Peptides against a protein of PDB entry 7Q4I. Designs and how they scored, part 69

Target 1, 281 residues: chain A of PDB entry 7Q4I
Amino acid sequence: HENSTIAERLYSEVRVLCWIMTNPSNHQKKARHVKRTWGKRCNKLIFMSSAKDDELDAVALPVGEGRNNLWGKTKEAYKYIYEHHINDADWFLKADDDTYTIVENMRYMLYPYSPETPVYFGCKFKPYVKQGYMSGGAGYVLSREAVRRFVVEALPNPKLCKSDNSGAEDVEIGKCLQNVNVLAGDSRDSNGRGRFFPFVPEHHLIPSHTDKKFWYWQYIFYKTDEGLDCCSDNAISFHYVSPNQMYVLDYLIYHLRPYGIINTPDALPNKLAVGELMPEI

## One batch from the design tools (peptide; made by RFdiffusion4, then SolubleMPNN)

Design b2_p14_5_s4 (from b2_p14_5, 6 letters changed)
Fold by OpenDDE base, seed 5:
Structure b2_p14_5_s4 (fold): chain B 281 residues (1-281), chain A 14 residues (1-14)
Amino acid sequence: as target 1 above (281 residues)
Amino acid sequence: SAEEDRLKFLKELS
């Protein structure tokens, strides 16, 4: 009874490789549940770890574990992707093993863009990087050209990209990408609502009247509200999602239906030329 | 730094 023709078209035309940041202690506890839920909707799914796991499809990167090595793991992950998988997809998503992603909504956002455009998307933060950078936990997606520039042009040059493995992973990749003219895109929908979120849905949907001193309000690049206006109807990602909540979200998004309500998708926008971005809101 | 504060907060949530 379900019609998925448009989703199937986008699956073919907007190919996404998802790589998941994980570690050996989380292979069974967290990563496996990504594979059994939203990860199955990626065109290709790879788990980046320090130990190989053939059941999970985990790769052992030549890095140590710990938060002080997250930047090192990100660099090695993209080097691995560029060497082995750069032609297997058009777009390359980084996510954590507690990030949930609605991949169909990401394909919808990415559809008009050329993968040869040097651009990346996510939850944009304003500090430290002039054009902004994307929150690590919310997940961020690079075009094929962005990956090429990162690996080939940025990583080999210590003046463009930090050679040490220390530092905030999302800030450091943001600096590197800016230095090779990869654009920090705007992931908001036509109503100005965000699509990538660094927290669970409850945190964004429920007005908490949080103090303006809360770091999030100082970090967001685009002004956002709490409540129903916080989030696009085509939201893409949420962070700090437990393994059990991944299955709940899968049920709510892909199975549970209000009888008698039919959703008709909007028409796809026109495709952009290489180097062209959507108009600013 | 603001980043250190963010990281501290995020560690508490994880």
Scores: peptide ipSAE 0.040, ipTM 0.737, DockQ to the pose 0.471
Fold by OpenDDE base, seed 3:
Structure b2_p14_5_s4 (fold): chain B 281 residues (1-281), chain A 14 residues (1-14)
Amino acid sequence: as target 1 above (281 residues)
Amino acid sequence: SAEEDRLKFLKELS
């Protein structure tokens, strides 16, 4: 049997609301499998769609479907969260319905930060936004203050935030957040290894999976390697995870154990002051 | 591929 005392403590102290980007055609095919796997480990789980689904707990946002509406859906999702759920959590994760997240590892990363610090984390990309932006597929997490600034300060001002619903949602939110001084944080561990990943584990763990001319290597904000050293032992997310793979990952991470090996967690770091970030590595 | 579509989409919007 497991000792989950530290995980239970972090569950109460680092509250995470997860909202899942989905659409009506994927409620049964994808979204329900998020709910049945990693989504159950969020403090609050909401599916953002264009149609209501009481079984899934999906919200019908006033937006259309398709790539040209993803930015619109993201704006409406955070408006909905701010209006109804801003005090239900400390941190607010966006994920796709094919993103898998190890929520305990995210709580560990977020633990030292104040939710009143205007910061967000994810897989940082360098193009289009000066400070960088977080990959939409890998998932990104905003502090409560970041959500407040986004909804209250950025969205109402067309000079700060795109009023049109078209565009790449992750780039557009990145621009908006930069314009209200929300910091694009560094999610890497103390060894410089990434935690949020825009592809499946196989694509990151296998060396030479892609050519060096592949767009990802030009987009990634921090230098990274392939192979086992690519990824933190406390990795948080992977993208393009099929529904079947979600159950496999749940089994491998939370059930399958090598007999006789016991993991001892590191001590929690000291909490940071409001506005303070972890030192650069 | 989905990745190629993403890159094309982002470049068209830049």
Scores: peptide ipSAE 0.035, ipTM 0.724, DockQ to the pose 0.141
Fold by OpenDDE base, seed 2:
Order: sequence, then C-alpha cells, then structure tokens
Structure b2_p14_5_s4 (fold): chain B 281 residues (1-281), chain A 14 residues (1-14)
Amino acid sequence: as target 1 above (281 residues)
Amino acid sequence: SAEEDRLKFLKELS
C-alpha cells in the first residue's frame, strides 16, 4: 500500500552503520529488541559489548563494563568500525540499547552532506566543548571522514584525545572531534525544531513536564521549546525507550495510519560540496 | 560536576 521509493533511494545513497552500546546483561533484555525494531532499518547493525553474541551480532570489545568504561568502549567501537567497516557505510550512528531511531529521518537530514565532510550530528549540548557536543543517549552520527579523523588523528594523540577510558563518553568524543576540526552540525529542521532527543517523546511534548531549572534547558545548545513545536515532524531519535515502547513506536510510526491522510514528502535539498554545511536556523 | 548531575538526572528519568 505504501510508496517507499524515496526511502529506498536514501537507503542506497545514505548508507548508515548503526552501532549499539550495550553489555552482556542487556543482550536479551534490551539489545535484541533494538534488532527486532528500528535496528533492522540500518544498512548495517552492530552491537558493541564486552562479550560476543552471535545471535545478536555483538562484538566483544577489549573493555570492561560500567559507566567508567563507556568512553573506552566508544573508542574501541570506532577503532573496530574503522578497521572493519569504514567503507560499509557513509555515516556511523552511535546509539544506546534504549535509544529509538527513525533511520529514514536521519537519512533525510544527512542527504545533502558529503560523507567526506568532517561533521557529526545529534542533540547538541553547549557545556564543556566550545562548538558543543552531542548527547550520548540521544545518539550521534559521524560522517566517514569524521570517523577517520577521530580514529587516525585524534585517538593516537593524548593532547587531542583523552587516553584514559574514564569520563563522560559524549563529552570526551566531542572534545576529540573538535580538536581535529570535525564540525558539530546543526540537526534542527528548517523550522528550527530538534531531531535528536535525550528523553522519550512524552517528556519533550508535554509542557511543564520539567521546570526551567532542569539541567536540559541549561545544556541545550539551541533554544528549544516544549510542546508540539519541540520536535521535528522528521524527528530522528529518543532515549529511555523501553523494549515494549520500541514495539509501540514501530507500530505507530510504520504501521498505524489515519485513513484519508496522505503525506507528501518535501523535495530533497541540493547536495552540498565537501566541507559545506547547511545554514543554521 | 554538572556532568555528574546530568547523569543523575538521566537515571531518575529512566
């Protein structure tokens, strides 16, 4: 019943490798539900863990578990990707095992950009890193060139990238990427609405869910509002999505339709030259 | 740190 011609085109032209941050205790509890829902829409899906799981397609990285090892796991994950998969995709998404991603919307955002442009996208936060950094939980996506610069130029240099495995994973990669001139892109849509979200839809959509003292309002790089205008019609990700909610979201987004309403997608923008960014809103 | 606070808040919302 559906016409997915444009989505299929983007699947081919904007290839995305998704790697999922997980651990052995979450292989069955969380990660497998990613694989059974939104992860199947990635061009390639890899679960980065400390233990191998052939059923899940999990890779055992040489790192320990726990929050103090998340940065170490991220470094090893991208090293693994660079070594084995750098040519398997154009863009490389990091997500958690409780992140839900609408991959088609991500491809739409990424379409105009060259994968040879050193850029990455996500929910941009302003503290600690001058150009900002992307929220770990919301997920962030690196261009192929960004991955190259991270692994080849940043990681080997302790002056550019933290050698220890401790620290806030998303902040640390943000520092490293800035130090090798990978640009923190603007992921907002043409109306200035965000696409990557560090919470579930309910938390962003419902006004007064949090007060203005909530850390998020101090961290967000771009001005944003709560309510329906909080989120792009082409939103990409949400965090703290339970396994059950992943199936609900899959149903709501890809199956449930209001009869008689037909959405006509906007025309694709012109492709940008290497190094060129879309104007910020 | 502010980052530690962020992590705490995130856990509370999960």
Scores: peptide ipSAE 0.041, ipTM 0.740, DockQ to the pose 0.536; fails the geometry check
Fold by OpenDDE base, seed 4:
Structure b2_p14_5_s4 (fold): chain B 281 residues (1-281), chain A 14 residues (1-14)
Amino acid sequence: as target 1 above (281 residues)
Amino acid sequence: SAEEDRLKFLKELS
C-alpha cells in the first residue's frame, strides 16, 4: 500500500516544468530514458535539442551542438519556455540528459517559496559569481519570476548577460541572474545537507572518494562532508547517471521497500511572502 | 585554472 496524498497535493501546487539539455545523438541513448523514468514526474517535460523529435517531445532550438554551445542553448531554451510555457508551471528545472531528479523532493523544497520570488536553486558554487551560481550538471530550478527576469531583462542587455554563446553555461546564467537580482537560494535541508549533487550518489556517499585537491571542494559554496551526512534524506538530483542507473534509481526510490519501515513526512513549512527566503541555517 | 580543470573533467565524463 502507498499513500501519495501529500505528493499529489504538491504536484498540483508546485508545478514544475523540466527541460532537458540534450542533442540529437542522445535522443535515443539518454533522453528517452529520462522520459521513461524521473521525467514522467514533471508536470511538463521538454527536451531541448537542435532537432525536433515528436516521440521524445524534443524541440529544435536555433543553436549548434557541442559543449561550446551550451550557453547558447540555455538562452534559447529559456526564451522558448518564456514564449510558450511561462504559465504552464511555477518552477522551471534545467537538467542534463544524464541527471536524475527526485521531483517530489524538489517540490518539497520549493513549497514555501512564491514563484513570483526571483530565486533559483541548485548546487551552489562560489567562484566567479558573488552570490554564487548553480552547477549545471546537478540541475537548477528557476522560479517563474526568475525566468521572466532572465529572458526579459537580462538577455536583451549585453551589459547584464553575455551575448556570445561561449563560456561555462552555468556560470554565465549565474552572472545574468545576479545582474537582474535573482537570488541564488540555499537548497540545503534543515540539517544543512545538500539536495542537488553534481555527481552520482556513490561519489558523494563514499568518504575519501576524491582527493582534497579535487576542484569540487574549491567550488562548493557551502561546507559539506562526504559519507551519509553528505546528502539530505530529501535529496533532489544526481549527475552522471547512466541510462541503466536511472532505472535502478527508479526501482530503489519508488518500488523497493524495507518491509515494516514506514516513513512519516515532516509537516510542510509555512509559505513565505513574495521576496522572502528561508532563514539561513 | 580551476574552471578549466572542471571543464576538462566534465568533458571527459560526458
Scores: peptide ipSAE 0.036, ipTM 0.733, DockQ to the pose 0.368

Design b2_p14_6_s1 (from b2_p14_6, 12 letters changed)
Fold by OpenDDE base, seed 3:
Structure b2_p14_6_s1 (fold): chain B 281 residues (1-281), chain A 14 residues (1-14)
Amino acid sequence: as target 1 above (281 residues)
Amino acid sequence: DEELKIEKELIEKE
């Protein structure tokens, strides 16, 4: 017996289109498992590939395969979304085919924001981009206005957005978005805990799992710690999640319950005006 | 590439 009234409300009021970065070799191996787990909780789910797959609902983008083409694929994916789906959602999530997302927690984070605010959220990194950029692996979510600015204002201008398809896709989109005044939001909860994670839960939850010299500690925009206090109770995403682990996470999050413990959700915050952000912590 | 960097760093530590 579950009461999903609030989740159903947010599903209708905070519409999310999820697009999944994949390739033809991963359609059956990875992408299918996204579709069978967390992807079913998106309002719209699209797989962006180089080959069409009607069973998966994969789109063949006009790009080559390989890691050097990820930026090209990201540009074409958002062009496709803008052309065909810009009014189908309020928010537009990029995730990899090994990213796991708790979509309800993302809707909760996004609820106070207007989709007409030029903002995007994710795991913020500090290098290369002055305001920061969002980690590609952790997934990042653009408002409808952010998508419009990216596709209409940034992409057509080589001075604002890289014209070739090379480079780190997350850095390049971060540069483009900054150049059109799309704000890199703060996705942390009220306790300062992160919500988007570029690794599996195990890597974040276990103290001293990584060396202090690990690049991640130099890249994170906001100070964070490892251990149980690393992560929000309303965490949104994890990366490097295997297909099998997606089913495990689905079971743990949505099915497994400790008997006699009922979580009462906090009240929803007030909605922000267009252009307004939550205060920095 | 950030993705390659992340993946390599994780694999090398395992």
Scores: peptide ipSAE 0.027, ipTM 0.699, DockQ to the pose 0.129
Fold by OpenDDE base, seed 4:
Structure b2_p14_6_s1 (fold): chain B 281 residues (1-281), chain A 14 residues (1-14)
Amino acid sequence: as target 1 above (281 residues)
Amino acid sequence: DEELKIEKELIEKE
């Protein structure tokens, strides 16, 4: 017996459009597995590619392929969303085709925020952008207002947003969003634990998995620890998740249950006013 | 394999 009443409520009240960064070579290898796992829990799921795929629901964006064009693809993806889907959701998640997302946990995080608040969330990094930017691999979610500002105010202005398609897409969107006063939110839980992760769970959960000199420790905006205390009980995303691991995670999170352990959800927080952020803990 | 994934992220951040 499963009670999903709160999750169903949040599904209706916190509508999420997920767009997946992919390419034609990964439609069958990776993207299909997103569609068959966590992507089903989005209110709308779109795959952004350079080729159309009706089986996948992939959109052919007018961009080339390759890592050097990810920024171009991100710009075109959000332009496409704004033109066709801006009213289909309240929040707009970018994820990679090897990102796994627990959408219910994201809805929980987003619940208090107005979609008219210019804010976005993800794994916040501190370099290059004063307010920080969100890691591309961990996925990041924009409010409807953030998408509007990005597409309507930032993209058309070369002084606010890079017109060239080169550069790190996550840094570049972070710069653009800052320039139009979209706030880089704090995605940490009430205990200060992260929710968006740029690596697989194993890399975050195992103490001393990485060297202290590893770039990640210099990039993270908020101090974090390794081990079980690294990660929120309501974690949202992990990156570098293989297609097989997506099915494993789906099973572990949504099907496997320890008998006799009942988890009761915390009460929903109060809704914030437009433009208001949660207080930092 | 996992090391290569970390390397990928490093390259993207350079």
Scores: peptide ipSAE 0.028, ipTM 0.707, DockQ to the pose 0.292
Fold by OpenDDE base, seed 5:
Parts: structure tokens; sequence; C-alpha cells
Structure b2_p14_6_s1 (fold): chain B 281 residues (1-281), chain A 14 residues (1-14)
């Protein structure tokens, strides 16, 4: 027996639409496994593709396939969400078909924020965008107001948002969002530990797993430690998670329990007013 | 790690 009363409350009060970046070749190989694992914990789950799939709930966006079209797909995905689903959720998560997300931990992070605050969260990188941008692979979550500003104010203006479909999608959306005053939030916990991760847990948890010259250490916006202090106890996402590892993570996080250990959740923080952010750590 | 290299290439294309 478990007590999920607080999680159920947050499910109703912090509504999340998850859209998954995928393609027709990955519908069965990858996307289906998202739907069968962590995706079932979203309030709404949509797969953004170039072909319709009614079994998967995939949408055919008017875009070509390939890495050079990811920015085009992101623009069309958010246009589709704004037109059809803007009132179905408070927060809008982009993830890849190999991203794993603990949605309850994301709701906990988002709880104090107003959906009308122009803010988005993820793994913040420092290059190219002054305020930083969120790593595409780790997944990033926009408030309802951030989606509105992106689609209504940024996308129609070539001076604010790149009109062609080329470029790194995460950098391009980061530029567009900055240009319409959407804030790049701090997703770290109260101990300064990250919650969104662009790699698998092993790459972050093991000290000296990567060379100090590895690009990641030059790109991270906030200085982070290696080892157990790398990651929040309330971590939200990991990237490059294979379909098999999604089921392993589901078992480890939601089923496996150490007998005799009871986790007592921290009290929820006070809600912030519209436009307010949590104090800097 | 080939996947890490691919992510680097995507970011550095700008």
Amino acid sequence: as target 1 above (281 residues)
Amino acid sequence: DEELKIEKELIEKE
C-alpha cells in the first residue's frame, strides 16, 4: 500500500501536457515505450511526427524528416498545441522519444509558479543566448504564457524568431523566447542540485566519467558537482534512455522499495504571484 | 560515446 494523496493533488493542480519529438521510423521502436512508461503520468500526451498514428496518438506535422528539420518540427508542434490544446494544461513539456521524465518531480518544481508567468525550465546552457537556453535532449517545459508568447509574438516575426527550419532547435527556441521576455528559470533544488539532465544517470552520478575538456562542462550555466551531489533527490529527466531502460527506471522508481524505509515528503512551498520567481540559491 | 559527439555537433552547428 502507498499513499499518493499529494501526488494526486499535484496531478490536478499542476497539469502537464507532454509532447514527444519523434518520427515514423521510431513510432514502434521508441515512442510506444514512452507511452507505456512515464508518458502515462502526463495529463495529456501527444507524439509530434510527420505521419499520423492513431494507436500512438501521433500527429502529422507539415514538416520534413531529418535533424535539419527539428527546429521546423518544434515550431509546428507549438503552433499545433496553441491551436488545439492551450487550455488542456498549465505547463507544456518537450521531450525526445529517448527522454525519461519523472512527472511528479516536475509538478513539485512547478507548483509555486503561475502558468501566467512567462518562464520555462530545463537543463540551462550558457552559450549563444544571454540568459541561457534549455538543452533539447534533457527536455524543457514552458508555462502557458510562454507558449502564447512564443506562438503569437515570436514566430510571426522573422527578427525575433528564425523563419527557416535549420539550426539547433534548442538554441533557436531559446533565442525566440528571450526576444519575447520569457525567462530562463533555475530548475535546481534547494541544495543547488540539478533536475534536468542531458545524459543517462550513470554519466552524471559517476565522478570523472567524462574528461574535464568535455563540452558539457563549458556549456552548463550553473556549476555542478559530480557524484551523488550532481543530481537532486527530486530529479526530473534523463536523456539517451533506451526503450528497455525506460521499463527498468519505471520499476526502480515506482515499484522497488527498501523495506522499512518510509519517505515523508517536504511541505509544499508558498505559491508565487504572477511574474515572481523563486529566490536565487 | 558517439551519442555525445552527435549532441555536440548539433549544438556547435551555430
Scores: peptide ipSAE 0.030, ipTM 0.721, DockQ to the pose 0.756
Fold by OpenDDE base, seed 2:
Structure b2_p14_6_s1 (fold): chain B 281 residues (1-281), chain A 14 residues (1-14)
Amino acid sequence: as target 1 above (281 residues)
Amino acid sequence: DEELKIEKELIEKE
């Protein structure tokens, strides 16, 4: 017995197309489990691969496989989305086949923003890109306008966007987006807690899991705490989630309830005008 | 942690 009225409203008003980065070897091992868990809560779910799979709804992009082709695959994926699906959603999420996403929490974060605002969100890292870039593994979400600018303005211009398929895909898209004035948004909640995470919950929730010299602490754009205060109550994503853990998370988040505790959602914020951002915390 | 290493490698391979 749940009241999902607000979630249903947001499902309609904040339409999300999720595209999943995968490869043919992972269709059955990983991608299938995304489809059976959190991916079903996207308005549209597409698996971007090098081979077609009708059972999975996988698209064969004209790219090779391997880590050195991830940037190429990202470019082709967004080209494909722009050509075929730009009006099917308001927001366009990239995730890996081992990323878990709470789509309702993403819709909540995105609700005040116009899809016509050139903005994208994720786990913001500070190196390489002045405004920052979003971690690839944590997943990142582009507004419709951001996708348009990326595909139409950035990709065709080698001065704005790397033409080669090599490089870290998240950094490269971050550079391209900055060059066309797509803003790297702040995905933190009102308490300053992160929502997109490049590791499993355990790695973020447990204090001193890593030493202070761990690269993540040098890369994170915003100051963050360890422990229970690491993560928003409305966290959006985690990375390196095994197929089995996806089902565990689905159960814990959507089924398991502490009896007698009722959560009342906060009121939705006012919608922002085109080009406006929420104030940074 | 091998998973942490993989993410690090992806970022550092620039």
Scores: peptide ipSAE 0.030, ipTM 0.723, DockQ to the pose 0.638

Design b2_p14_6_s2 (from b2_p14_6, 11 letters changed)
Fold by OpenDDE base, seed 4:
Structure b2_p14_6_s2 (fold): chain B 281 residues (1-281), chain A 14 residues (1-14)
Amino acid sequence: as target 1 above (281 residues)
Amino acid sequence: DEEVKKEIELIENE
């Protein structure tokens, strides 16, 4: 027996629309498994593709396929969300079809923030964008106001937002968002541990898994260590999660329990004013 | 994993 009262409250108060970046070749191979696992815990789940799929709830965006079109797809996805779904949620998560997300942990992180605050969260990287940008693979979440600013203020202005569909989608959206004063938030927990991860848990949890010359260590905005101290107990996302691993994670997180260990959730923080961020740790 | 390596390499080149 579980007490989900707080999680149910947050489900109602912190509404999340999740949109999944996918393509027609991955509808059955990857995206379907998102829908069957963590995606069911979103308030709304939409798959952004180039082809419609009624079983998946996939939307056919007017974009081509391939990595060179990811930025184009991201722009069209948020345009679609703004036109059809801007009032259906408070927060808007982008994830890949191989990203796994613990949506309850994301709601906990987002709880103190107003959706009218122009902010977004994810795994913050330091290059290219002064305030940083959020890693595409780890997934990133925009407030409703951030989506509005992106679609209404940034996208129509080629000086603020790249009109071409080429480039790294996460860098390009990061530039656009900075140009409309959307803040790159700090997603770390109160202990300074990360919540959004651009790799599988094993790559973060195992010490010395990567070479010190690995690009990731130069890209991370906040200094982090490998091992158990790398990751929040309330971690939100992991990337490069295979379809099979999604089911394993779903079992481990939501079903497997150590008998006799009861976890008591931390108290919810106070809500912030519009435009206010959490204090620096 | 070869797939992870390829994706990491692609991120490095972006």
Scores: peptide ipSAE 0.025, ipTM 0.695, DockQ to the pose 0.453
Fold by OpenDDE base, seed 2:
Structure b2_p14_6_s2 (fold): chain B 281 residues (1-281), chain A 14 residues (1-14)
Amino acid sequence: as target 1 above (281 residues)
Amino acid sequence: DEEVKKEIELIENE
């Protein structure tokens, strides 16, 4: 006996297309487990690959495989989305085949925003891009307008967007998006806690798990702490999640309940006008 | 930690 009325409402009002970065070698090993777990909670789920897989719903993009082709794959993925799926959703999430996403929490974060606002969200990093960019591993979500600007305005212009397929995928899209005035949003909750995470929960939750010299602390755009205060109660994503851990997380988040404890959701915020962002914390 | 290492390697190669 579960009351999912608000979640069902948000499923209808905040439509999310999830595209998963994968390759043919990972279709069975990783991607199918995304499809069997958190990916089923997306309004649309597409696997972006170099080979078609009808069982997985994988699309063969005209790109090579390997780390040096991730930027090329991202460009082709968003071109494909714009051509075939731009009206199928309001928001467009990129995730890896080892990213776990709590889609309901993402819908909650996105609810006040207009999909016509040129904005995107994720784990914001500060280097290379003045407004920041979103970590590729944590996953990032573009508004419909952000996708339009990326594909129609940025990609065709070599001065705005890198034409080559080489480079850091997340940095390059971040540069392109900045150049077309897509805003790098703040994904933190009202307490200033992060929602998108480039590592597994353990790495964020355990105090002093990383050295203070660890690059992450220099890259994060917003100051964050380790421990229980690291992460929003409404966290959205974690990276480096194994296939087995995806099923564990599904069980823990959606099935396991402490008897006698009822979580009452906060009221939904007011909707923002087009171009309006949530107030800074 | 392998996950941390992978992420470092990705960023260092950027």
Scores: peptide ipSAE 0.026, ipTM 0.703, DockQ to the pose 0.483
Fold by OpenDDE base, seed 5:
Structure b2_p14_6_s2 (fold): chain B 281 residues (1-281), chain A 14 residues (1-14)
Amino acid sequence: as target 1 above (281 residues)
Amino acid sequence: DEEVKKEIELIENE
């Protein structure tokens, strides 16, 4: 008795390719659970690894394993996407194998934007990059034009992109994207509440859960509230989600319903022209 | 979160 007509429309009009950063040791432990939960709601799902796995749909990228190779893996992942999949979607999400994503909420946020607009979204941090950069763990989504600029214009130029594979992958891609005029978008809702989160829901929802000296409060680009006002009713992602918690979240979000409460979705906003962003809040 | 702290330490040391 569920009406999913608008979600089905957005699935066709706002096509999302999700690529999951993983490694061979996590194929069965973590990545498989992404595929069995939220990853099934992507238009295309690919696991980026150092080893091929046909059961998982994992790609073997020409990179080594370890934290010092995450930037190398990100570069090779987007090269692979550009070569094989650039026309299979309008938007390209990076997530970790412990990130949970509500893909319908991401499609709702992205709906007004043209995929030809050079823009990307996520949890925006303020250090190291003038316009900000998106947290790697919360996941970040590039427009098709942003992917094109990254792969074709930024990666081949050592002055625009770091040529070696070392460094924080989220900072390094943020620098590269800024250097090719890809805009760091505002992912907040109309009430100024965040949608992409670098921690589990509990860490954001509970007031004073962290000390005011916690690095997160110094890194966050936009001022955020604590408690229920921390998070949009249309939140998109959370990080450090265990495999078991992914199934719990799938149940809570898609199955559990309070009897007699009907959610009426807001009207879709007007579509923006190429190069236009939503007004800042 | 120890993993996030380690990632920041890596960024700050570059």
Scores: peptide ipSAE 0.026, ipTM 0.690, DockQ to the pose 0.652
Fold by OpenDDE base, seed 1:
Structure b2_p14_6_s2 (fold): chain B 281 residues (1-281), chain A 14 residues (1-14)
Amino acid sequence: as target 1 above (281 residues)
Amino acid sequence: DEEVKKEIELIENE
């Protein structure tokens, strides 16, 4: 019933390693449901934890648990990836154990870019970092070169990257990446619509769901509107997705079809040279 | 940021 030829091509040409931020208390409650839903569409899936779990494929990082250790866990996760997996993929996605990701849409966005370009993508926020930083909850994806620069150039230098494990994880990695000239990319589609979202679809799709004074509207790097124009038809991620909602989203996106409607994909763009970005919209 | 997380958690619990 389905022609997946283009998706299969992109699976081979745009290889994605997904690492999931989790903890031992969430292995069964949350992380397992990522593995059973969207995580199976990654080229490689690794769960980063403080305890090993062979059933989940969880890695025990040498970090403590708690919200104050998220930056420490991110540093150790990327060290582990660089040491063991840097050649297993072209792109390296961080997601939480309550983030849902449409990996095919991410491959489509990434297709024109070289993995040797020092770039990363996500939901771009304005504060604290001059070029912006990517929201931790929406998930963010680094090129192979961005991972190399982060681990080899930034992490060993306390002047470039925070040595302690305190602070906001997404802000701290954003500072480190800027200091090694990794570019904060624009993840918007050709219509200027976002692809990475720090909340559930409901919060973005419903107009006036949030107060105009809500911090999010001050934090977003690019001006976006609420409603149907908020989100790309090729949206990549949503955050605060419950385990049950992951199965609902999997059904709605991959199984449920309106009879008689056939979607034809747009043509793939031309590939960019190393160091080139898509023009800003 | 702990403040950002609290505001998000408040919205999710409404």
Scores: peptide ipSAE 0.028, ipTM 0.711, DockQ to the pose 0.101; fails the geometry check

